# Designs tried in a protein design run: peptides against a protein of PDB entry 7SID. Part 70

Target 1, 151 residues: chain A of PDB entry 7SID
Amino acid sequence: LHMYLMLLKELPGEEYPLPMEDVLELLKPLSNVCSLYRRDQDVCKTILNHVLHVVKNLGQSNMDSENTRDAQGQFLTVIGAFWHLTKERKYIFSVRMALVNCLKTLLEADPYSKWAILNVMGKDFPVNEVFTQFLADNHHQVRMLAAESIN

## One batch from the design tools (peptide; made by RFdiffusion4, then SolubleMPNN)

Design b2_p19_1_s2 (from b2_p19_1, 13 letters changed)
Fold by OpenDDE base, seed 1:
Structure b2_p19_1_s2 (fold): chain B 151 residues (1-151), chain A 19 residues (1-19)
Amino acid sequence: as target 1 above (151 residues)
Amino acid sequence: SPVEEEFEKLVEELEKRNA
């Protein structure tokens, strides 16, 4: 876990996009790591904070490539799982804050949710629709963060 | 729990795509 988190932490931001092939390699173990630590709030928060770099990288890639679509799909699977567990109130506000930041970044990259669609339990949920739900979050800071993303 | 099982199903689906 430590090594993987370190790798995610060191991922370059928007100014230095990685080749999509490298992004795919980083994403391959992500689902398994998230699943393994799904009950650990601190680990989940850390993972969500670090994958922000992945979102930024995906937003600057060639969206027409097969590798890009594959990377997007793998990433969205993980985000969908976190969102699903959030709906079941499995995560504290700090984890939800991190998730909102991920969703915010996704919307910045894909404002119209052309590719940013969460598939959960066989149903599609555009991120823009998912995001609005956090405007009614029980925690004040989560609502505020979500509201800041609108303007 | 059913919710946790759904999380695991998503992981399994991804693993199938990567296989």
Scores: peptide ipSAE 0.108, ipTM 0.698, DockQ to the pose 0.780
Fold by OpenDDE base, seed 4:
Structure b2_p19_1_s2 (fold): chain B 151 residues (1-151), chain A 19 residues (1-19)
Amino acid sequence: as target 1 above (151 residues)
Amino acid sequence: SPVEEEFEKLVEELEKRNA
C-alpha cells in the first residue's frame, strides 16, 4: 500500500499530464486497494488525496479516446463507491473533505457533468448534483469547503 | 463494467451488515 500511495503521490500534476496508458495502469489496482481499506478512515483519506493527481490528468485529457473513457470509468467507479458510503455515513469529515476535493477537480474539468457521472447501484448521479449535497453536510468544515468550491 | 459491479456489490454487502 505504501509503495502504491507513494507512486500516486509522485505522479505529475496537471502541469505535466501523464500518458493515458500510464494512468490506466495506475487505476487498475486502485479499486482493489480501496475495497481492502474501505473501513480505514486514514487510508481512505490518503488515497483520495493522492488520486487528485489522477483526476487532474483525466481532466486535461481532451482526447476522446477509448483509453480515456476507460480510465474515466474506472476512476468514477471508485469515486462513486466513496460517495455512496459517505451517504451511508461511513466516513468521517476528513475523508468527506478529501472526496469533495476530488469532486471539485472533476467539476473543473467537466462543469456540466458530461462524462463525470457516478453510477451507483445501477443509477446515474451527475457529479454536479452530487456535489451540491455536501453543502448540507453535517460537518461545518465540509460545508465550508463545498461552498468555497462553488464560488 | 466488472469493476463497477464489484464495488456495487461491496457497497450492498456493507449496507446489509450495518442495517
Scores: peptide ipSAE 0.098, ipTM 0.666, DockQ to the pose 0.066
Fold by OpenDDE base, seed 5:
Structure b2_p19_1_s2 (fold): chain B 151 residues (1-151), chain A 19 residues (1-19)
Amino acid sequence: as target 1 above (151 residues)
Amino acid sequence: SPVEEEFEKLVEELEKRNA
């Protein structure tokens, strides 16, 4: 886990995107790590904060590339799982804050949710619709973060 | 829990994609 988290942390930002093949390699272990530590709030928060760099890389890539679509799909599956557990109130506000930041970054790359769509229980949920739900979050800091992202 | 089981299903789907 420690080694993997270090790799995620050291990803370059939007200004210097990685090759998509490298992004894919980093995403492969992600689902397993998230599943294993799904009940650990601190680990989940850390993971969500680190994968922000992945979203930035995805937004700077060729959207018509098969590798890009694959990476987007893998990432969205994980985010969908986190969102699903959030709906069941499994995560504290700090984890939800990290999730909102991920969703915000997705919307910056795809404001109209053309590709940013979460599939949960066989149903599609556009990220822009998912995002607006956090405007009514029980925690004031989560609501504020969501509101600031719209303006 | 049923919710955690759904999470695991999503993970399994992703694993199939990566296989």
Scores: peptide ipSAE 0.107, ipTM 0.700, DockQ to the pose 0.776
Fold by OpenDDE base, seed 3:
Structure b2_p19_1_s2 (fold): chain B 151 residues (1-151), chain A 19 residues (1-19)
Amino acid sequence: as target 1 above (151 residues)
Amino acid sequence: SPVEEEFEKLVEELEKRNA
């Protein structure tokens, strides 16, 4: 875990996007890591904060590439799982804060949710529609973060 | 638990993508 998180932390920013092949390699163990630490709120928060770099890379890539679509699909599956569990009240506010930041970054890359669509339980949920739900979050800080992202 | 079930599904789905 520590090595994986360190690698995610050291990823270059938007100014230096990674090759999509490298992004795919980083995404492969992500689901396993999330599953292993699913009950650790702090680890989940940390993971969500670190995968922000992945979103930035996805937004700078060619959307017509097969590798891009694959990476997008893998990433969105993970985000969809976190969102679904959030709806089931499984995560504390700090994790939801990190999730909102991920969704915000997705909207920056895809404002109209052309590709940023969460598929959960066989249904599609555009990120822009998902994001608006956090405006009604039970926690004040989550609502404020969501509101700031829209304004 | 519901959490375990959701992540198990997630892992299975991504394993299919990575195969």
Scores: peptide ipSAE 0.108, ipTM 0.702, DockQ to the pose 0.617

Design b2_p19_1_s3 (from b2_p19_1, 10 letters changed)
Fold by OpenDDE base, seed 1:
Structure b2_p19_1_s3 (fold): chain B 151 residues (1-151), chain A 19 residues (1-19)
Amino acid sequence: as target 1 above (151 residues)
Amino acid sequence: DKVEEEFDKLVEELEKRNE
């Protein structure tokens, strides 16, 4: 876990996007890692904070490439799972805040939700629609973060 | 564990859709 988190942390930001092939390699174990630590709030928070760099990389890539579509799918799988469990009230506010930041970054990369769509339980949820739900979050800091993101 | 089952099922389903 530590090594994997280190790799995620060291990802370059939006200014220096990685080749999509490298992004794919980093995403391959992500779902398994998230699943393994799904009940650890601190680890989940850390993962969500670190994958922000992945989102930034996805937004700077060629949207028409097969590798880009694959990477987007891998990433959205994980985000969808976190969101679903959030709806089930399984994550504390700090984890939800980290998720909101991920969603915010996704919307910045894909304002029209062309690819940023969560498919959960056979239903499609555009990220912009998902994001607005956090405006009504039970925790004031989450609501504030969501509100600030749309201003 | 309900949480474990829910997460694993969801991830598995989503991964299948991406293949």
Scores: peptide ipSAE 0.068, ipTM 0.683, DockQ to the pose 0.369
Fold by OpenDDE base, seed 3:
Structure b2_p19_1_s3 (fold): chain B 151 residues (1-151), chain A 19 residues (1-19)
Amino acid sequence: as target 1 above (151 residues)
Amino acid sequence: DKVEEEFDKLVEELEKRNE
């Protein structure tokens, strides 16, 4: 876990995007790692904070390539799972904060939700519409962050 | 564990749909 988290943390920023092949390799174990530590709130928060770099890479990639679609799908799968469990009140506010930041970054990369769509339980949820739910979050900091993300 | 099983099933289902 520690090694994986360090790899995520040290990902290059927007100024130096990774090749899509490298992004795919990093995403492959992500779902399993998230599942394994699903009840560890601190680990979940850390993972969500670190995968922000992946979003930045995805936003600058050729959206027409198969590898890009694959990477987007794998990433959105994890985000969708966290979002779904958040609706079921499984995560504390700090994890929800990290999730909102991920969603915010997705909107920055894809403001019109062309690809940033969460498919959960057979339904599509554009990321720009997901924020409406966080505006009504029980924790004031989450509501505030969500509001800032819209503007 | 019930929570563990729920998350695993959810992730598996989402992976099948999004890939």
Scores: peptide ipSAE 0.060, ipTM 0.686, DockQ to the pose 0.280; fails the geometry check
Fold by OpenDDE base, seed 4:
Structure b2_p19_1_s3 (fold): chain B 151 residues (1-151), chain A 19 residues (1-19)
Amino acid sequence: as target 1 above (151 residues)
Amino acid sequence: DKVEEEFDKLVEELEKRNE
């Protein structure tokens, strides 16, 4: 985990996008890592914070490429899982904060949710619709973050 | 699709551990 997190942390920002092939390699273990540490709030928060770099990379890539779609799908699967469990109140506010930041970044890259769609249990949920739900979050800071993201 | 299947598995595992 530590090595993986370090790798995520060392990713260049939006100014220096990685080749999509590298992004794909990075995403491959992500779901497994998230699943393994699903009950560790701190780890989940850290993961979500680190994958922000991945989101930024995804947003800069050609949306028509197969690799981009693949990467987007893998990433959205994880985000969808976190969101699903969030709705079930399985995560504390700090994790939800990190999730909101991910969703915010997705919306910046795809404001119309052309590709940023969470498929949960066979149903599609555009990220823009998902994001607005956090405006009614039980925790004050989460609501504030969501509101600030819209401004 | 395959992504959806993976999601379902992930969610299932996540839910089990978070119960």
Scores: peptide ipSAE 0.052, ipTM 0.641, DockQ to the pose 0.078
Fold by OpenDDE base, seed 5:
Structure b2_p19_1_s3 (fold): chain B 151 residues (1-151), chain A 19 residues (1-19)
Amino acid sequence: as target 1 above (151 residues)
Amino acid sequence: DKVEEEFDKLVEELEKRNE
């Protein structure tokens, strides 16, 4: 886990994206890692914070590339799972804040939710619609973070 | 654990749709 988290953390930002093939390799074990530690709030928060670098890489890639679509799918699978469990109140505010940051980054890359769509339980939820739900979060810091992201 | 099982099922379903 430690080594994997380090690799995620060391991903370059938006200005210097990695080849999509490298991004895909890092995303392959992500769902399994998240599932394994789904009940560990600190690990989930750390994972969500580190995958922000992946989203930044996705935003600079060719949207028509098969590898890009694959990477987007891998990432959205994980975000969808976290969001679903968040709605069931399984995560504390610090994890929800990390999730909001991920959603914010997605919206920066895809403001109109053309590809940033969460498919959960057979239904499609555009990230822009999902994001607005956090404006009514029970925790004030989550609401504030969501509100700041709109400006 | 029911929560863990739900997460696993959700991930599996999402993965199938992305393939």
Scores: peptide ipSAE 0.071, ipTM 0.688, DockQ to the pose 0.354

Design b2_p19_1_s4 (from b2_p19_1, 10 letters changed)
Fold by OpenDDE base, seed 3:
Structure b2_p19_1_s4 (fold): chain B 151 residues (1-151), chain A 19 residues (1-19)
Amino acid sequence: as target 1 above (151 residues)
Amino acid sequence: SRVEEEFDELVKELEERNS
């Protein structure tokens, strides 16, 4: 886990995007790691904070390539799972804050949710619509972060 | 799709371990 988290943390930002092939390799174990440590709030928060760099890389890639679509799909699967479990009240506010930041970054890369769509249980949820749900979050900091991201 | 299947498997695993 520690080594994987380190790799995620060291991902280059938008200024120096990784080749999509490398992004795919990093994303392959992500869902399993998230599942294994789903009850560890700190680990989940850390993962969500680190994958922000993945969004930045995806936003600068050729959206028409198969590798890009594959990477987007794998990433969105994880985000969708976190969102789904958040709706089931499985995560504390700090994890929800990290999730909102991920969604914010997705909106910055894809303001009209052309590709940033969460598929949960066979249903599609555009991120721009999902984002509005956090305006009604029970925690004031989550509501504030969501409100700031819309403006 | 493959992505949908992966999500379903993840959700299933999460639900089973929460029980």
Scores: peptide ipSAE 0.034, ipTM 0.624, DockQ to the pose 0.080
Fold by OpenDDE base, seed 2:
Structure b2_p19_1_s4 (fold): chain B 151 residues (1-151), chain A 19 residues (1-19)
Amino acid sequence: as target 1 above (151 residues)
Amino acid sequence: SRVEEEFDELVKELEERNS
């Protein structure tokens, strides 16, 4: 886990996009790691914070390539899973804040949710619609973070 | 739990789609 988290942390941001092939390699174990530690708030928060770089890379990539679509799909599945569990009140505010940051970054890359769509339990949820729900989060810091992201 | 199982199902779907 630690080694993998370090690899995620080492990802360059928007300023230095990685080849999509490298992104795909990093995404391969992500879902399994997330699933394994889904009940660990600290690990989940850390993962969500680190994958921000992945979102930034995806936003700067050619959306028409097969690899890009594949990477987007893998990433969005993970985000969707976290979103789903968030709706079920499984995550504390700090994890939700990390998720909001991920969603914010997605919206920056795809403001109209053309590709940023969460598929959860067979249903599609555009990220722009998902994001607005955090404006009504029970925790004031989450609401504030969401509000700051809108304006 | 049911919720955790649903999370795992999402992961499973990903694996199936990308295998």
Scores: peptide ipSAE 0.048, ipTM 0.660, DockQ to the pose 0.692
Fold by OpenDDE base, seed 1:
Structure b2_p19_1_s4 (fold): chain B 151 residues (1-151), chain A 19 residues (1-19)
Amino acid sequence: as target 1 above (151 residues)
Amino acid sequence: SRVEEEFDELVKELEERNS
């Protein structure tokens, strides 16, 4: 886990986008890692914070390539899973904060949700619509974080 | 638990659709 988290942490941001092939390699084990540690709030928070760099890289890539679509799909799988469990009230506010930051970053990269769509249980949920739900979060800090993205 | 199973099933389902 620590090795994988270190790799995610070292991923460059928007200023230095990685080749999509490298992004794909980092994403391959992500779903399994998230599933394995789904009950560990601290690990989930850390993962969500680190994958912010992945979103930034996705936003700087060639959006028309097959590799980009593959990377987007793998990433959105994980985000969709976290969102699903969030609806089940299984994550504390700090994890939800990290998730909101991911969604915020996705919206910055894809404001019109052209590719940022969560397919959960056979239904499509554009991230812009998903994001607005956090404006009504039970925790005030989550609501505040969501609200600042609207302004 | 039920929630844990739902997470795993969701991940598998989404991965299959992306493959």
Scores: peptide ipSAE 0.071, ipTM 0.674, DockQ to the pose 0.399
Fold by OpenDDE base, seed 4:
Structure b2_p19_1_s4 (fold): chain B 151 residues (1-151), chain A 19 residues (1-19)
Amino acid sequence: as target 1 above (151 residues)
Amino acid sequence: SRVEEEFDELVKELEERNS
C-alpha cells in the first residue's frame, strides 16, 4: 500500500500529463485497494487526495481513444463507490472534503458532465448533479468547499 | 455489512468489465 500511494503522489499534474498506458497501469490495483481499506478513513482520504493527479491527466487526454475510455471508466467506478458510501454516511467530513475536491476537478475538466458520469448500482448519475448534493452537506466546511466551485 | 457488500459488488463489476 505504501509504495502504491507513493507512486500516486508522484504523478505529474495537468501541465505534464502521463501517457494513458501508464495511467491505466496505475489504475489497475486502485479498486482493490479502495475496497480493502474502505473502512479506514485516513487511507481513503489519502487515496482521494492522491488521485487528484489522475483526474487532471484524464482531463488532458483525447476522449476518443479506447484507453482513455477505459481509464475514465475505472476511475469513475471508484469515485462512484466512494459517493455511494458517502450517501450511507460511512465517511467523516475530511474524507468528504477530499471527494468534493475530486468532483470539483472533474467538473473543471468536464463542466457539463459529458463523460464524467457515475454508474452506481446500474444507474447513471452526472457529476454536476452529484456535486450539488454537497451544497447541502451537514458539515459547514464541506458546504463551503462545494460553494467555491460555483463562483 | 450490506454497505461493504455493495462496495465489493461495484469492484466486481469493474473487474468483469476489464476482463
Scores: peptide ipSAE 0.073, ipTM 0.694, DockQ to the pose 0.593

Design b2_p19_2_s1 (from b2_p19_2, 9 letters changed)
Fold by OpenDDE base, seed 3:
Structure b2_p19_2_s1 (fold): chain B 151 residues (1-151), chain A 19 residues (1-19)
Amino acid sequence: as target 1 above (151 residues)
Amino acid sequence: SMEEERKEQEKAVEEFLNS
């Protein structure tokens, strides 16, 4: 875990995008790692903060390539799971803050939710619709972050 | 295909949530 987190932390952002093949290699274990540590709030927060760079890389890539779609799908799997558990009130505000930042970055890369659609339990949730739900979050900092992101 | 990709994603989310 520690080694993987260090790798994610050093991931280049939008300014220096990685080849999609490299992104796929980084994303391959992500779902398993998140699932394994889903009950650890600190680990989840750290992971969510670090994967922001993945979204930035995806936004700079050719959206028509198979590798891009694969990477997008793997990433959305994780975000969708975190979203679902958030709806079940499994995460503290700091984790929700990190999730909102991920959603914000997704909207920056895909403002019209062309590909940024969460699939959870057979239902589709466009990120733009998901994002607005955080305007009513119980924690004031989460609401403020969501509101700031819209403006 | 898009349908296959959605099914794959759905299964992956399910595996995540059921672990």
Scores: peptide ipSAE 0.412, ipTM 0.872, DockQ to the pose 0.364
Fold by OpenDDE base, seed 5:
Structure b2_p19_2_s1 (fold): chain B 151 residues (1-151), chain A 19 residues (1-19)
Amino acid sequence: as target 1 above (151 residues)
Amino acid sequence: SMEEERKEQEKAVEEFLNS
């Protein structure tokens, strides 16, 4: 876990994108790691904060390539799972803040949710629709973060 | 296809949540 978190932390952002093959290698363990530590609030927060760089990197790639779609799918799998657990009230506000930041970054890359769609339990949820729900979050800081992201 | 990709995503989410 420690080694993987260090790798995620050092991932370049939008300004200096990585080759897609490197992004894919970093994403391969992501779902398993998140699933294993899904009950640890601190680990989840840390992971979500680090993967912001992944989304920024994906936004500059060729969206028509198979590798890009693969990377997008792997990322959306994790975000979808975290969102589902959020709906089940499993996460404290600090984790939800990190999730909102991920959703914000997704919308910056895909404002109309052309590819940014969460699939959970056989249903599709466009990220813009999911994001809007955080405007009514129980915690004021989460609502504020969501509201600030709209303008 | 897009449908196949969505099905793969669905299975992956299920595995995540049920592990």
Scores: peptide ipSAE 0.411, ipTM 0.872, DockQ to the pose 0.346
Fold by OpenDDE base, seed 4:
Formats: sequence, structure tokens, C-alpha cells
Structure b2_p19_2_s1 (fold): chain B 151 residues (1-151), chain A 19 residues (1-19)
Amino acid sequence: as target 1 above (151 residues)
Amino acid sequence: SMEEERKEQEKAVEEFLNS
């Protein structure tokens, strides 16, 4: 885990996108790692914060290739799972903050949720729809962060 | 297809949550 987190930390920002092949390699273990540590709030927060780079990288790509869709799908899988567990009140506000940041970045890349759609248990949840729910979050800071994204 | 992608995501999410 530590080495993986270090790798995520070293990811370049949106200004310098990685080749999609590299993005895919980074995303391959992500779901498993998140699942394994899903009950650890600190680890989840850290992961979500680090994958912001991946989201920005994906958003910058205007390519409609299979690799792009694959990468997007792998990322959305993780976000969808975190969203589901958030709905079940499994995560503290700091983790939700990190999740909102990811959603915010997704919306910046895909404002109309053309591809940013979470699929959880057979249901589709456009990120813009998911995001609006955080405007009513129980925690003040989460609401504020969400509100900043729509202003 | 988009439908196939959603199915794959669904399966992956399920595996995530049930692991």
C-alpha cells in the first residue's frame, strides 16, 4: 500500500498528462486496494486525494478510445463504491471531502455527465446528480466545498 | 458499448463491496 500511495503521490498534474497506458497501469490495483482498506478512513482519504491527479489526467483527454473508456470505467468503479458507502454513512466528513473533490474534478472535465456516470447495483447515477446531494451533507465543510463548485 | 461498460462497472462495484 505504501509504495502504491507513493506512486500516486508522484503523479503529474493536469498540465502534464500521462500516457493512457500508464494511467491504466496505475488504476489496475486501485479498486482492490480501496476495497481492502475501505474501512480505514485515513487510507481512503489519502487514496482519494492522490487519485485527483488521475481524474485531472482523464479529464484532459479528449480521446474516445477504448483505453480512455477503460480508465474512466475503472475510476468510476472506485468512486461509485465510495459513493455507495458514503450513502450508508460509512465515511467521516474528511473522506467525504476528498470524494467531493474527486466529483468536482469530474464535473470540471464533464459538466454534463456524459461519461461521468456512476453505476451501483444496476443503477446509473450521473455525477452531477450525485454531486448535488452533497449540498445537503450533514457536515458544514462538505456543504461548503460542494457549494463552491457550483459558483 | 456503453451498456457493456456499465455492466462491467456494476460487477466491479459489486466485487468491491462484497470483498
Scores: peptide ipSAE 0.418, ipTM 0.877, DockQ to the pose 0.341
Fold by OpenDDE base, seed 1:
Structure b2_p19_2_s1 (fold): chain B 151 residues (1-151), chain A 19 residues (1-19)
Amino acid sequence: as target 1 above (151 residues)
Amino acid sequence: SMEEERKEQEKAVEEFLNS
């Protein structure tokens, strides 16, 4: 876990996009790692904060390539799972804050939810529709963070 | 296809939640 988190932490931001092949390699173990530590609030928060760089990188990539679609799908798998567990009230506000930041970044990259669609339990949830639900979050800081993205 | 990709995501999410 530590080594993987270090790799995610050192990911270059939007200013320095990585080749999609490298992004795919980083995303391959992500779902398994998240699943393994899904009950650890601190680890989940840390992972979600680090994968923000991946989303920013995806936004600058060629969206027509098969590798891009694969990377998007792998990322959306993780976000979809975290979203589902959030609906089940498994995560404290700090984890939800990190998730909202991911969703916010996704919407910046794909404002029309062309690819940013969560598939959970056989149902599709466009990220823009998912995001609006956080405007009614029980925690005021989560609501405030969500509201900041409106303007 | 997009439908196939969604099915793959569905299966992956299911594996995540059931692991």
Scores: peptide ipSAE 0.414, ipTM 0.875, DockQ to the pose 0.336

Design b2_p19_2_s2 (from b2_p19_2, 8 letters changed)
Fold by OpenDDE base, seed 5:
Structure b2_p19_2_s2 (fold): chain B 151 residues (1-151), chain A 19 residues (1-19)
Amino acid sequence: as target 1 above (151 residues)
Amino acid sequence: SREEERKEFEKSVQEFLNS
């Protein structure tokens, strides 16, 4: 786990994106890791913080590439799962804040949610629509973070 | 294969949601 998290953390930012093939290799174990540690708030927070680098890489890639679409799909599916469990009140505020940061980064890359769409239980939820729900979060810091992201 | 990897991915996501 720790080695995997380290690899996610060390991904380059928007200035020097990795080849999409490398991003796909890093995404392969992600859902399994999330499943194993879904009840560990600290691990979930760390995962969500580190996958921000993945979003930055995706934003600099050719969206018409098959590998890019595949990477986007896998990533969005995992984020959708986190959002679903958040709605079921499974995560504390610090994890929700990390999730909001992921959604914010997605909206920076796709402000109109053309491709940033969460599919949960066969239903589609545009990230911009999902994001507005955090404006009504029970925790003040989550609401503030969401509000700051709109401006 | 790519298809098998996709199926395993979907299975792990389902386990993530339901476990």
Scores: peptide ipSAE 0.393, ipTM 0.865, DockQ to the pose 0.953
Fold by OpenDDE base, seed 3:
Structure b2_p19_2_s2 (fold): chain B 151 residues (1-151), chain A 19 residues (1-19)
Amino acid sequence: as target 1 above (151 residues)
Amino acid sequence: SREEERKEFEKSVQEFLNS
């Protein structure tokens, strides 16, 4: 876990995006790690904070390539899982804050949710519509962050 | 293979979603 988290943390910034092939390699263990530590709020928060680099890279890639679509799909599936568990009230506010930041970054790259769509159990949730529910979050800071993402 | 990786990914996602 710690080795993987360090790897995610040390991802290059937007100025030097990774090849999509490298992004795919980084995404391979992500779902497994999330599954193993789904009940650890601190680990989940850390993961969501670190994958922000992945979101930024995905938004700048060639959207017509197979590797880009594959990477986007895998990433969005994991984010969708976090979203689903959030709706089931499995995560504390700090984890939800980190998730909103991920979604905000996705909206910056895709404001109209043309590709930024969460698919959970066969249902589609466009990211630009997900914020509607975060605006009604029980925690003040989450509501505020969601509102800032829209404006 | 790509297919095996996709299957393992889907399996892990399902485990992630399970209570």
Scores: peptide ipSAE 0.408, ipTM 0.869, DockQ to the pose 0.920
Fold by OpenDDE base, seed 4:
Structure b2_p19_2_s2 (fold): chain B 151 residues (1-151), chain A 19 residues (1-19)
Amino acid sequence: as target 1 above (151 residues)
Amino acid sequence: SREEERKEFEKSVQEFLNS
């Protein structure tokens, strides 16, 4: 886990996007890691914070490439899982904060949610619609972060 | 294969969701 998190942390920013093939390789263990540590709030928060780099990479690639769609799909599936568990009140505010930041970054890359759509249990949830739900989050800081993101 | 990887990915996601 530590090595994986370090790898995520050291990813280059938007100025130097990774090839989508590399992003795919990075995403391969993500679902497993998230599943394994799904009940560890600190790990989940850290994961979500570090995958922000992945979001930035995903938003810069050609939307028409198969690898891009694949990477986006895999990533969004994981984010969707986090959101689903959030709705089930499985995560504390700090994890939700990190999730909001991920969603914010997704919306920056895809303001119209053309590809940023969370599919959870067969249902589609555009990120823009998902994001607005955090405006009503039970925790003050989460609401504030969500509100600031759209101001 | 990609298909196998996808299958394992989906399995992991389901395990994640079923927590």
Scores: peptide ipSAE 0.400, ipTM 0.869, DockQ to the pose 0.919
Fold by OpenDDE base, seed 1:
Structure b2_p19_2_s2 (fold): chain B 151 residues (1-151), chain A 19 residues (1-19)
Amino acid sequence: as target 1 above (151 residues)
Amino acid sequence: SREEERKEFEKSVQEFLNS
């Protein structure tokens, strides 16, 4: 876990996007790690904070490439899983805040949710639609973060 | 193959969801 988290943490920012092939390799173990530590709030928070770099990379890529679509799909699937479990009240507010930041970053790259669509249990949920739900989050800090993100 | 990797990924996601 530590090695993987370190790798995610050290990803370059938006100024220096990774080749999409490298992003795919980073995403490959992500779902397994998330599943393994799904009950660890701190680890989940850390993962969500670190994958922000992945979101930034996805937004800077060639949208027409198969690798881009594949990477986006895999990433969004994991985010969708976090969102689904959030709806089931599996995560504390700090994890939800980290998720909101991920969604915010996605919307910055794709404001109209053209590609940023979560597919959960066979149903599609545009990220902009999902994001607005956090405006009604039970925790005031989550609501505030969501509200600040749209201003 | 890519297809096999995708299937493994999807399986992992399902395990995540079924926690």
Scores: peptide ipSAE 0.442, ipTM 0.881, DockQ to the pose 0.948

